Peptides against a protein of PDB entry 7PB4. Designs and how they scored, part 51

Target 1, 105 residues: chain A of PDB entry 7PB4
Amino acid sequence: KMLNIKEYKEKLLSTLGEFLEDHFPLPDRSVKKKKKNIQESSVNLITLHEMLEILINRLFDVPHDPYVKISDSFWPPYVELLLRNGIALRHPEDPTRIRLEAFHQ
Target 2, 218 residues: chain B of PDB entry 7PB4
Amino acid sequence: DALQMAVGYFEKGPIKASQNKDKTLEKHLKTVENVAWKNGLASEEIDILLNIALSGKFGNAVNTRILKCMIPATVISEDSVVKAVSWLCVGKCSGSTKVLFYRWLVAMFDFIDRKEQINLLYGFFFASLQDDALCPYVCHLLYLLTKKENVKPFRVRKLLDLQAKMGMQPHLQALLSLYKFFAPALISVSLPVRKKIYFKNSENLWKTALLAVKQRNR

## One batch from the design tools (peptide; aimed at target 2 W87 C89)

Design b2_p16_3 (made by RFdiffusion4)
Pose (drawn by RFdiffusion4):
Structure b2_p16_3 (pose): chain A 91 residues (1-28, 43-105), chain B 212 residues (1-189, 196-218), chain P 16 residues (1-16)
Amino acid sequence: KMLNIKEYKEKLLSTLGEFLEDHFPLPDVNLITLHEMLEILINRLFDVPHDPYVKISDSFWPPYVELLLRNGIALRHPEDPTRIRLEAFHQ
Amino acid sequence: DALQMAVGYFEKGPIKASQNKDKTLEKHLKTVENVAWKNGLASEEIDILLNIALSGKFGNAVNTRILKCMIPATVISEDSVVKAVSWLCVGKCSGSTKVLFYRWLVAMFDFIDRKEQINLLYGFFFASLQDDALCPYVCHLLYLLTKKENVKPFRVRKLLDLQAKMGMQPHLQALLSLYKFFAPALISVKIYFKNSENLWKTALLAVKQRNR
Amino acid sequence: DEEMAFELVSLVLELH
């Protein structure tokens, strides 16, 4: 069961990364890829379940933040505009 | 054959400025509906015309008439439905066309050969609940399509939030009751749906439904 | 937009 989940996870992640690079590229400060942004968000969601918010730095391309916000992937902090969290789809 | 000429004409897409082209389009569309309302269309023709109508090609009236004449002689391929859901995801489709398509998918539900690959698109179907124009028809569709495996906690939470936003709507209550039946531990709280008139009820489709 | 939509739906089907 564990190995099956692992194979599925790795396949999903690789295909997701390819899809992101194909359909959500950077334009050309130092910006990070959308993949790294999603990785940071996923890591913070499970590492700190009581505060899954990550600060928005200059490396976050505003179009990516707005893309994640429009599609129900990322959620804004009720008071602090510089923080965003990942939607807890698992619960 | 008389119908294949119209299928090919619609596959060629819209043509030049109209000198006599309006009459030609009308003749081809009349031929298609006559065949559809007399004895029905085959699976291949339906696969072609449904996806042509759900695409950006042709105006709204042509797509509406094509959708209203999408009556199967036998069965409907599920791959055609998958491509139709992909064309809805494209977004170049009219709202009224989307409503008509969901009505058609509800009406033609028992005439799809297989529904497992359609159930795999449960997420795409569920995401359309945000749109309050598609909400009743999407709920009617999900009432038919929902299996036990589809009742995930996230969806229950989002459906409860949507109930709180819109109120205890009949279609939302019916879908929530189905979710309760399938997963009572995730939440506490088929049949009549408004605007569920079968627009595509021909006589032969009726005899096929009774034979079903 | 069409390529992205068809690819996304195809990926969902291939995964499942």

Design b2_p16_3_s1 (made by RFdiffusion4, then SolubleMPNN; from b2_p16_3, 8 letters changed)
Fold by OpenDDE base, seed 3:
Structure b2_p16_3_s1 (fold): chain B 105 residues (1-105), chain C 218 residues (1-218), chain A 16 residues (1-16)
Amino acid sequence: as target 1 above (105 residues)
Amino acid sequence: as target 2 above (218 residues)
Amino acid sequence: DKEKAEKLVKMLLELN
């Protein structure tokens, strides 16, 4: 059972990677829009793929608490994209935590 | 089908000629209740009955009972919810019915098929925050609906004003916390780090029914 | 973005 879950997870991640590479451009690190908010410049933002990977991993690793804490590395537009489209759900008691929607149901 | 007859009765209204109007009403209401709690209702049935419950066609007691049995078999149509909200605007339902509706809406939120139109009603829901009876439930609903685009300075001010008036209510704090998350620059006030957002979840009238629905749809 | 997201969701649904 564990092997099947792991294989499924890896397949899912691989498929998502391929899909995102084809359809979602990496946010050009280059749009250093010069606007002065100093704090945005130092945090390495993760890709949408990496974000989804984290969410998927959490779902599979900890299915009873599949929520991931939103870090500063999470680009807000990606978080919003996931939430807006029902790909992710916000934790009912902690707005800083999101989970992948369980599409298996 | 007994359910179809019951729904049809509510849709068409009581036939004038029945001497036992109340008995017939009760019979049909019980039919709807039984099916709803056992199996849930189809989206079409919810559409019809939800509309009736909020239209003011029947008395408050009947409307309350109908609304309490708006349990989906699978999904609730967003259009049904939008239509229901339109009835709230007309104001033909009682205050208690409004409260129950918001409770229902929060409880059934995950079963609504789409949220796009509901999200457009954000302003309407936000305006209802000023109603003390609705405020806890509206906060919960807004917590579910709020996107970054909804977080505006004027709404922040209104929430802070409400907090000043009502005190540091857990439901207001939850919503403010979410607002601060989306727009930290708009909320200078240090919000207490509450580990748990407390919405009155314990009073979910549909908890058992929803668990059953989720189990059947697995 | 919406269309892409819908495709992503669809893909996820198909994989599950």
Scores: peptide ipSAE 0.023, ipTM 0.560, DockQ to the pose 0.200
OpenDDE base, seeds 1, 2, 4, 5: peptide ipSAE 0.022, 0.035, 0.019, 0.020; ipTM 0.500, 0.425, 0.321, 0.353; seeds 1, 2, 4 fail the geometry check

Design b2_p16_3_s2 (made by RFdiffusion4, then SolubleMPNN; from b2_p16_3, 8 letters changed)
Fold by OpenDDE base, seed 4:
Structure b2_p16_3_s2 (fold): chain B 105 residues (1-105), chain C 218 residues (1-218), chain A 16 residues (1-16)
Amino acid sequence: as target 1 above (105 residues)
Amino acid sequence: as target 2 above (218 residues)
Amino acid sequence: DEEKAFKEVQMLLDLN
C-alpha cells in the first residue's frame, strides 16, 4: 500500500510537472527591475510545480500537519492561484501557512 | 434503517395524526445525533437535514440541534451549502441559527467537496459583516475564502469603516492582514504585525467529531 | 487557459 502511494505520488508529480511547466512559466525576472527601491532580496522564486510538489510532499509526509509555511520563494500570484482554484487552503490561524486541499476520494 | 426513518421524518414533516409528536420528534432527533457523532452523516443526509434546519420548518431548538449534528462521514456537498445560504436570505431562521451556521461552515470548511460556488457567494458573506453577531465568524469564513480578486477598494473601505466602528478586533485584523497581503497598495494603514491570527472559533463545537472524521477517512 | 489548466490539475488531484 505504501509503495503504491509513493508510485502514485511520483506519477502525479511527473504529470503535473510537465503540464505546469508549459502553462505556468516563472515570471521573467525583468518585471521586478522597474521599481528601483525594493532592495534586491535575491530570493529565488520557485515554480508552481515546485510549490505543488512541496504541498503534495507535505501532505504525504506529515498528514497530521499538512501545512507548509509560505516562504519568500513562494511567488504570491502562484499562492493565490492555488488558493483561488481550490488546490490549496490557508491555515485557519496562520495566514503564512497553506496546505493542499484534501481531495476526499 | 433507523437513520433513514429519522431523516425521512424530518423531510416529510410531522404526520398530523401522531398523538405523540414531540416524543417521535425527539426519538428521531436523537437517532440523527447519535449517528452523526459516532459515524458522521452521508452527504445526502446532510443535504436534506441542513436544508430542513434552515428552512424554518421546525422550531429554533430543533433546528439548532439538527445543525449541531451536521457532521460529515466523508464530505459535504457544496450544493448543500449554497442551498443553506439561500435560506439565510429568506430569513426564516433565528439569529442564533445564523451564527451557528457560520460557525459550522468554518468548522466544516475542509470537508466541503468544492469551493467554487461558495466563492461566488463571497459578496453575500461580506455583506453579513455588518451584523455584529455574525462578524467574527464571517471574518473567519472570508479569511478562508478570500482570493486576490476579492480584494477590492470598496471592500477595503468597508473593513476599515468596521474597524473604526468596532475597534481593532482580532478577526478584523486577521482579514485585513490577508487583504494587505494580496493588495498592499490598497491598505495604507499600518497593521500591527501579529504573527498569530485569532478567531473565536478556536473552541470548535465539533473538534472531537472532526478528529474522528479525519481518522475514519485515513 | 489557466482555468482549464487548473481544472486539469484539480481532476488529477481528485482522481488520485
Scores: peptide ipSAE 0.114, ipTM 0.629, DockQ to the pose 0.145; fails the geometry check
OpenDDE base, seeds 1, 2, 3, 5: peptide ipSAE 0.099, 0.101, 0.107, 0.064; ipTM 0.507, 0.405, 0.359, 0.377; seeds 1, 2, 3, 5 fail the geometry check

Design b2_p16_3_s3 (made by RFdiffusion4, then SolubleMPNN; from b2_p16_3, 8 letters changed)
Fold by OpenDDE base, seed 5:
Structure b2_p16_3_s3 (fold): chain B 105 residues (1-105), chain C 218 residues (1-218), chain A 16 residues (1-16)
Amino acid sequence: as target 1 above (105 residues)
Amino acid sequence: as target 2 above (218 residues)
Amino acid sequence: DEKKAKELVQMLLDLK
């Protein structure tokens, strides 16, 4: 049963992958490394697909604490997108942590 | 250079040892303002200061003043705009700052060196249409950005739903008319043929500065 | 779990 659920989740995420890539792609960070503002360019941003996968996995792996800490790899527009549309919620006491909302309903 | 010192101050933050922090801040802010309105700022200076204005490092009053003087000497880097949008999403700036940013973005749109990355942000801008305060300015921005490839059935539905909720707003009508131009089959509703597209005059704040920039770059 | 996944998909699609 768990394997089937994981497979189903993967299939759903895969199906969403094209949509997410088409409509919410990461910006090309290929902008010329001018030396001084390089600090933001050194962080490897993850895709929206990967972010959702992390959130989903956390919900299943640790259901009693389904919150994920927002890292530097989380592109702020993605975080805002999820929060604004009610897909994710911030922890009430720790705004640096978010969880999936849809799975808690 | 006074400008370099001022930019450096905002970048590094106030030195703790300065007894007159407010006086120093005002001095540097005035330096930036004077240069920006007189000569415009280099793309690198805009890159630094724009991020600072949106990062929440300083108070809203200071951030507003910095953002108001983000006037290019020649061009604005697209990368600066992408970074700025990222900062907006962090939520450390006020709603008024967000509005001001979109007004700025529309006003300075022609001075942005490239549009490829900004076009990738189309979905994020479109999602901001639901914010009533931002909606007029976002519609204007989308009007400038929209290509045929962006006109999708789901976006048409969302615009029509928004129109049903908010009424026939001029900025929504302008965007819908553009959508109908690109994809007439998706919009069966007869839109009133408006001869003139009306957006809020977002550029009014920078009108004099923009004229000066255009004159210098001729 | 399937229901929850479908709900997530629907929410994401509603961004459309």
Scores: peptide ipSAE 0.036, ipTM 0.778, DockQ to the pose 0.036
OpenDDE base, seeds 1, 2, 3, 4: peptide ipSAE 0.038, 0.036, 0.041, 0.037; ipTM 0.793, 0.772, 0.799, 0.785; seeds 1, 2, 3, 4 fail the geometry check

Design b2_p16_3_s4 (made by RFdiffusion4, then SolubleMPNN; from b2_p16_3, 6 letters changed)
Fold by OpenDDE base, seed 2:
Structure b2_p16_3_s4 (fold): chain B 105 residues (1-105), chain C 218 residues (1-218), chain A 16 residues (1-16)
Amino acid sequence: as target 1 above (105 residues)
Amino acid sequence: as target 2 above (218 residues)
Amino acid sequence: DEEKAFKLVQMNLELN
């Protein structure tokens, strides 16, 4: 049973990876280059794939508390995208925490 | 079937010739209530009945009963919600009906098929924060809807003004905390680090029904 | 296109 869950998780992540790389590339840092607004601190933004991977991993690893804390590495538009499309849900008591919507639970 | 007859009655209105209008109305209400709580209603049935409940076609007692049984079998159409909100603008429903609608909207939020058009109504919902009776439920709704793009300086000012007027209400603090998360530069005020956001349990009216819906849709 | 993509992701999440 656990092996099947891991294999399923890996297959899910691999399938999502190819899709997300093709359709949801990280916003080219090149477009932000023009406006010198200083405070874009050195925070490495993660890909949408990585974000989903974190959410999926948390759901599987900690099903009783499947919420992930939004870090500065989470690009806000991607967070909004996930929330808007019902892929993720915000924690009812903590706006800084989101979970993957359990479509199959 | 009995449900179709009941929905048809509410849609077409009472046939003038019925000698026992009140008994007929009650019979159809009970039919809708029984089906809704047992099985949920189809999206089409919710579309019809939700519009009726907010149109002012029937009395407040009837509208309240209809709203309380707007329990989906599977999904609620976003279009039904948009239409419902349009009726709120017409002002034919009571204040209590408006409160109940917002409670319903929060409780049923996850069952709404799409959110794109509802998100466009953000400004309308935000304006409803000025109503003291609606404010707790509207804050909860906005907490669910708010995107970074919605966090504007004028809205921040309005929320802070409301906080100054109403005090540090838990629901308002919850919304402000979300606003601060999206736009920390707009909110200079140190919000108390409340580890827990508390909204009024709008779901309590439908808790059992929602559990049943979730169980059927597994 | 984004909506379709997410529906596809959701569908893939649902089908698997």
Scores: peptide ipSAE 0.021, ipTM 0.571, DockQ to the pose 0.139
OpenDDE base, seeds 1, 3, 4, 5: peptide ipSAE 0.022, 0.020, 0.020, 0.022; ipTM 0.333, 0.339, 0.312, 0.353; seeds 1, 3, 4, 5 fail the geometry check

Design b2_p16_4 (made by RFdiffusion4)
Pose (drawn by RFdiffusion4):
Structure b2_p16_4 (pose): chain A 91 residues (1-28, 43-105), chain B 212 residues (1-189, 196-218), chain P 16 residues (1-16)
Amino acid sequence: KMLNIKEYKEKLLSTLGEFLEDHFPLPDVNLITLHEMLEILINRLFDVPHDPYVKISDSFWPPYVELLLRNGIALRHPEDPTRIRLEAFHQ
Amino acid sequence: DALQMAVGYFEKGPIKASQNKDKTLEKHLKTVENVAWKNGLASEEIDILLNIALSGKFGNAVNTRILKCMIPATVISEDSVVKAVSWLCVGKCSGSTKVLFYRWLVAMFDFIDRKEQINLLYGFFFASLQDDALCPYVCHLLYLLTKKENVKPFRVRKLLDLQAKMGMQPHLQALLSLYKFFAPALISVKIYFKNSENLWKTALLAVKQRNR
Amino acid sequence: NEKVLFLKVQELVELT
């Protein structure tokens, strides 16, 4: 069961990365890829389940943040505009 | 054959400015509906015309008439439905066309050969609940399509939030009751649906439904 | 593309 989940997770991750690079590229400060941004969000969601918010730095391309906000992937902090969290789809 | 000429004409897409083209388009569309309302269309023709109508090609009236004449002689391929959902995801489709398509998918549900690959698109179907114009028809579709495996906690939470936003709507209540039946531990709380008139009820389709 | 992204991210979160 564990190996099956692992194989599925790795396949999903690789295909997701390819899809992101194909359909959500950077334009050319130092910006990070959308993949790294999603990785930071997923890591913070499970590492700190009581505070899954990550600060928005200059490396976050505003179009990416807005994209994640429009599609219900990322959520804004009720008071702090510089923080965003990942939607807890698992619960 | 008389129908294949019209299928090929619609596959060629819209043509130049109209000198006599309006009459030609009308003749081809009349031929298709005559065949559809007399004995029905085959799976291949339906696979072609449904996806042509759900694409950006042709105006709204042509797509509406094509959708209203999508009556199967036998069965409907599921791959055609998958391509239709994808065309919906493209977004170059009219709202009224989307409503008509969901009505058609609800009406033609028992005439799709397989429904497992359609059930795999449960997420795309569920995401359309945000749109309050598609909400009743999407709820009617999910009432028919929902299995036990589809009742995930995230969906239950989002449906409860939507109930709180819109109120205890009939279609939302019916879908929520189905979710409660499938997963009572995740939440506490088929049949009549408004605007569920079968627009595509021909006599032959009626005899096939009774034979079903 | 946005909807596909949403679903793929949703499945990845569930598997994580």

Design b2_p16_4_s1 (made by RFdiffusion4, then SolubleMPNN; from b2_p16_4, 7 letters changed)
Fold by OpenDDE base, seed 4:
Structure b2_p16_4_s1 (fold): chain B 105 residues (1-105), chain C 218 residues (1-218), chain A 16 residues (1-16)
Amino acid sequence: as target 1 above (105 residues)
Amino acid sequence: as target 2 above (218 residues)
Amino acid sequence: SSLLLRLMVQELVELS
């Protein structure tokens, strides 16, 4: 049973990854190059998949403080997507922190 | 209306107090089946019932029967399909139900009102190719959905790997041939020129009903 | 798409 769950989880993760790549791709790096003056702090944006992974891991690793600090690597539209769809919650006192929503069955 | 009552029953669930839960369930199933095969179902009815069939709310036998009668009067909403796929991810339906769903999806493909969102689910469907039971039907679905932009190197590799594992299956060959058509540079392997694309006739379950739907919409 | 994402994430959390 446990092996089946692990395999299923892996399959689900893979499926999620493909889904996210197709539905929520990162913006093409090409568009940001044309605006001249902004300091090229080449902040490497993480994928939505990676963002979710971070949130999930934090929930399990630190259940008493499941909040993740929003870094510059977090693409704002992804953050908004997660918040709007009830997947993530913003910290009530610190807007720079988000957590994975506790999905009430 | 008997159909409305039946749909309502499935939507709201059985009211606790009915001593004859099974008889009531059967009655409503028969009602839905009769209307679906005779006249087809409205898009709203399909939306409700399709979700129920895949949600795991009822047993496999009931879900199977519901899914088999998801015959449109006119159109199926793309949103209904997207929701249905969402339920597949939750894994509360049986393998047989999943197979039936993909067969249904292929059979009813032309009756879906739009394909924009379904096309976005391409990756999800593609991932399902790894399931041996689903593979033939998923290939057929992907054959219907595949655009040039979907043909990526990693997908080509996966298809070739599947072919290596499963052999030269007609459904895989059909999909690979389409991939080669869109991106010949990605597929160096000589594929037999199949003049006729062969998929298992998923439509066989609904052939008569589909003919009737087409006749009514003319 | 949003529903699917939510459901998938929920399932992952539940399995985890």
Scores: peptide ipSAE 0.424, ipTM 0.539, DockQ to the pose 0.302
OpenDDE base, seeds 1, 2, 3, 5: peptide ipSAE 0.422, 0.404, 0.394, 0.420; ipTM 0.538, 0.605, 0.626, 0.538

Design b2_p16_4_s2 (made by RFdiffusion4, then SolubleMPNN; from b2_p16_4, 7 letters changed)
Fold by OpenDDE base, seed 5:
Structure b2_p16_4_s2 (fold): chain B 105 residues (1-105), chain C 218 residues (1-218), chain A 16 residues (1-16)
Amino acid sequence: as target 1 above (105 residues)
Amino acid sequence: as target 2 above (218 residues)
Amino acid sequence: SSLTLRLMVQELVELS
């Protein structure tokens, strides 16, 4: 039973990864014009998958403070996507911090 | 030249030592407006000013005026649009600015040099359909962007749900009709026979300017 | 919004 759950989890992670890549890919940096004042061209953006992983890990590792500070590596459309879909929440007093929504059944 | 000075002012910010900051701001803004409406702006100038308008660096009134004069001389870089969408998601601009941006994006769509990166943003635009203020304009944008590969069952369900919520809106019907065209098997519901696709006239604000741009680039 | 995305994430969290 435990093995089946682990296998299913791995499959789900893989499926999620594919889904995210298909529907919410990062913009191609090769197309970005390197201009001196464009911060986005100089910052390494993480994938939505990586962002979710960070949020999930924080929720479980630090349940009393499950918030992650939004860094320059967080692509704003991803943040907005998570917030709009109810997957993440902003800290009520600090809009620069977000947490994964606790999905309790 | 005057335009370079104006763009530089917006890019670098107001010099603290200026005794009359408001007058200086207005002067530079008028310079940009005059050039934009008369000749259009270079892609590089649009790149700079569009980001400034959406970054929250200036007040809403200034941002609105800048955005209204984002008229290309020839083309708009798709990279500028991608960056702009990013700024919209940061949340430093007003709701009215967001609406204006989508209207601008629809109006200027044909002047964007490439669409490959914009097409990658399809999912993000689709997610914005839930915003009632943006929905009509986003539908129009999606109508322009939608390819067969974008028509997925979950998106069909979402559109039908939106229709159930807000009624049979012309902009939703237009998009659904396009979806049915690409994937008739996914839409079992009979759509009303509509003779004409109808969207809000997003280009109205730039009608004269757009005509001028097209004339210059013939 | 993507209900599918939310459901997938929810399921993943539940399995974690």
Scores: peptide ipSAE 0.345, ipTM 0.828, DockQ to the pose 0.317
OpenDDE base, seeds 1, 2, 3, 4: peptide ipSAE 0.340, 0.321, 0.337, 0.301; ipTM 0.814, 0.808, 0.806, 0.514

Design b2_p16_4_s3 (made by RFdiffusion4, then SolubleMPNN; from b2_p16_4, 8 letters changed)
Fold by OpenDDE base, seed 3:
Structure b2_p16_4_s3 (fold): chain B 105 residues (1-105), chain C 218 residues (1-218), chain A 16 residues (1-16)
Amino acid sequence: as target 1 above (105 residues)
Amino acid sequence: as target 2 above (218 residues)
Amino acid sequence: SSLLLRLMVEELVELS
């Protein structure tokens, strides 16, 4: 049965969520507490899924300025992952801002 | 079609038997230019023509014109860019062509399908910073390419040395700012707080064309 | 895995 676009999107989101949880989990909070200073441990990191959602939403909500400010909740390895794999781009005038890549097939 | 004939002409070279070689060249060049600016070029066409523009097969004037019309319809192949960079290493193109290429590369950066191989060329681009003519554009390119892994102490030193030599240039400051973002411990110097990062040619030669490409691909 | 991530994101963007 051909899923309509909406259903397919939801399915994809679900699959993506599962995929990200399995393959790109956040570091265990317990490990961060041991190595880094107490103050850094208090920052609630968002999941890669949440990060992507933010980027995607920004792209569609504000297409003329699709950039998102990197907050302390953004795990740096996730940012690097997105940039490295061409999923996100850095703002040309602000290195602390990133956007979802314009995908051309 | 006319475009295919034009591309074929540049790829295969002029047929010896043409009595008016210059007229034929101009005709084909105009064909490419017209299509490129109107509709953009296919990735395959860019692959061929970009290679030609940097190979030294034709004169500087022709190469410049070809390079200026390397406007994608949709995407540019990363492989095309890698090949183009390889030609820069051979040194058969003029300094002006190199500058134009970097400008083009920055302008078209978002339209390049992949960045993985280009990122591997980071060292090559970084080495080009020493060229005064290229430096502003290379800084811009590096700003787009730089990953945390690229930020090394020796590169920081080189950038600081370059700044000492050239002065506090906006493009250098932009790149240093990015470096500091990735590796604050490597940059002990206070960077001026700039409200806006400025790169030379904020309005590139392809602004109108790029807007058109974006509109077509929406 | 990174390629798959990209493809999924691209598709998601396309569907949005």
Scores: peptide ipSAE 0.415, ipTM 0.398, DockQ to the pose 0.357
OpenDDE base, seeds 1, 2, 4, 5: peptide ipSAE 0.383, 0.394, 0.380, 0.393; ipTM 0.555, 0.571, 0.561, 0.505; seed 4 fails the geometry check

Design b2_p16_4_s4 (made by RFdiffusion4, then SolubleMPNN; from b2_p16_4, 8 letters changed)
Fold by OpenDDE base, seed 2:
Structure b2_p16_4_s4 (fold): chain B 105 residues (1-105), chain C 218 residues (1-218), chain A 16 residues (1-16)
Amino acid sequence: as target 1 above (105 residues)
Amino acid sequence: as target 2 above (218 residues)
Amino acid sequence: SSLTLRLMVEELVELS
């Protein structure tokens, strides 16, 4: 049963990864043409998969404070996507912090 | 020139020394408006001003006026659109600004230099269909963007659910018809054969400006 | 899409 659960989890992770890549890919920022684009922060954006991983890990590692601070590596559309779909919640007192929604609570 | 000074003002913010901040703001805004409607704006100017309009740096009234004058001289950079969508998701702009942006995006779609990156945003646009205020314009945008590869079973289900909720809206029917064209096996429901695809194009704020742009670029 | 994503994440959390 444990092996089946692990295999299922791996399959689910793979499926999720494929889904995210297919439907919510990062924009190709490599087109940094030399133009002084004000907003081109040299900040490396993380994938939606990585963002979810961070949120999940925080929930399990620090369950009493499951909030993650939004960094510059968090692509705003991803944050909005998670919030809009009820996957994540903003901290009630600090809008710069988000947590994974407690699906079982 | 006057336009460069105006753009610089919006980019750098008001220089503290100006006693009449509102008068200065209005002056620069009028400068941008005048140039935009007469000659159009360069892609670089649109890049700067579009981001400013959506960043929440200024009030809603100012942002609205800036966005209304985002008229290209020749082309709009795809990168500007991608950045703009990012700003929309930050949540610092009003709902009315979001609506105006999508209207703008549809109106200016043909003047965007490339579509490859915009096509990658398909999922984000699709997610905005649930917003009743945005839905008509998002449907139009999706109608322009949709490729066969975008037509997935889960999206079909979402569109059908929306139709069940909202009724047979012309913009939704247009998009569903396109989906059925690409993937007839996914849509078993009979769609009314509309002879003419109808989107709310009659209320295009930029109709005259677009005609002028096309004439200049011939 | 949004529902699918949410369901997938929920299931993943449940399995974790």
Scores: peptide ipSAE 0.358, ipTM 0.840, DockQ to the pose 0.328
OpenDDE base, seeds 1, 3, 4, 5: peptide ipSAE 0.332, 0.302, 0.276, 0.274; ipTM 0.817, 0.771, 0.466, 0.536; seeds 3, 5 fail the geometry check

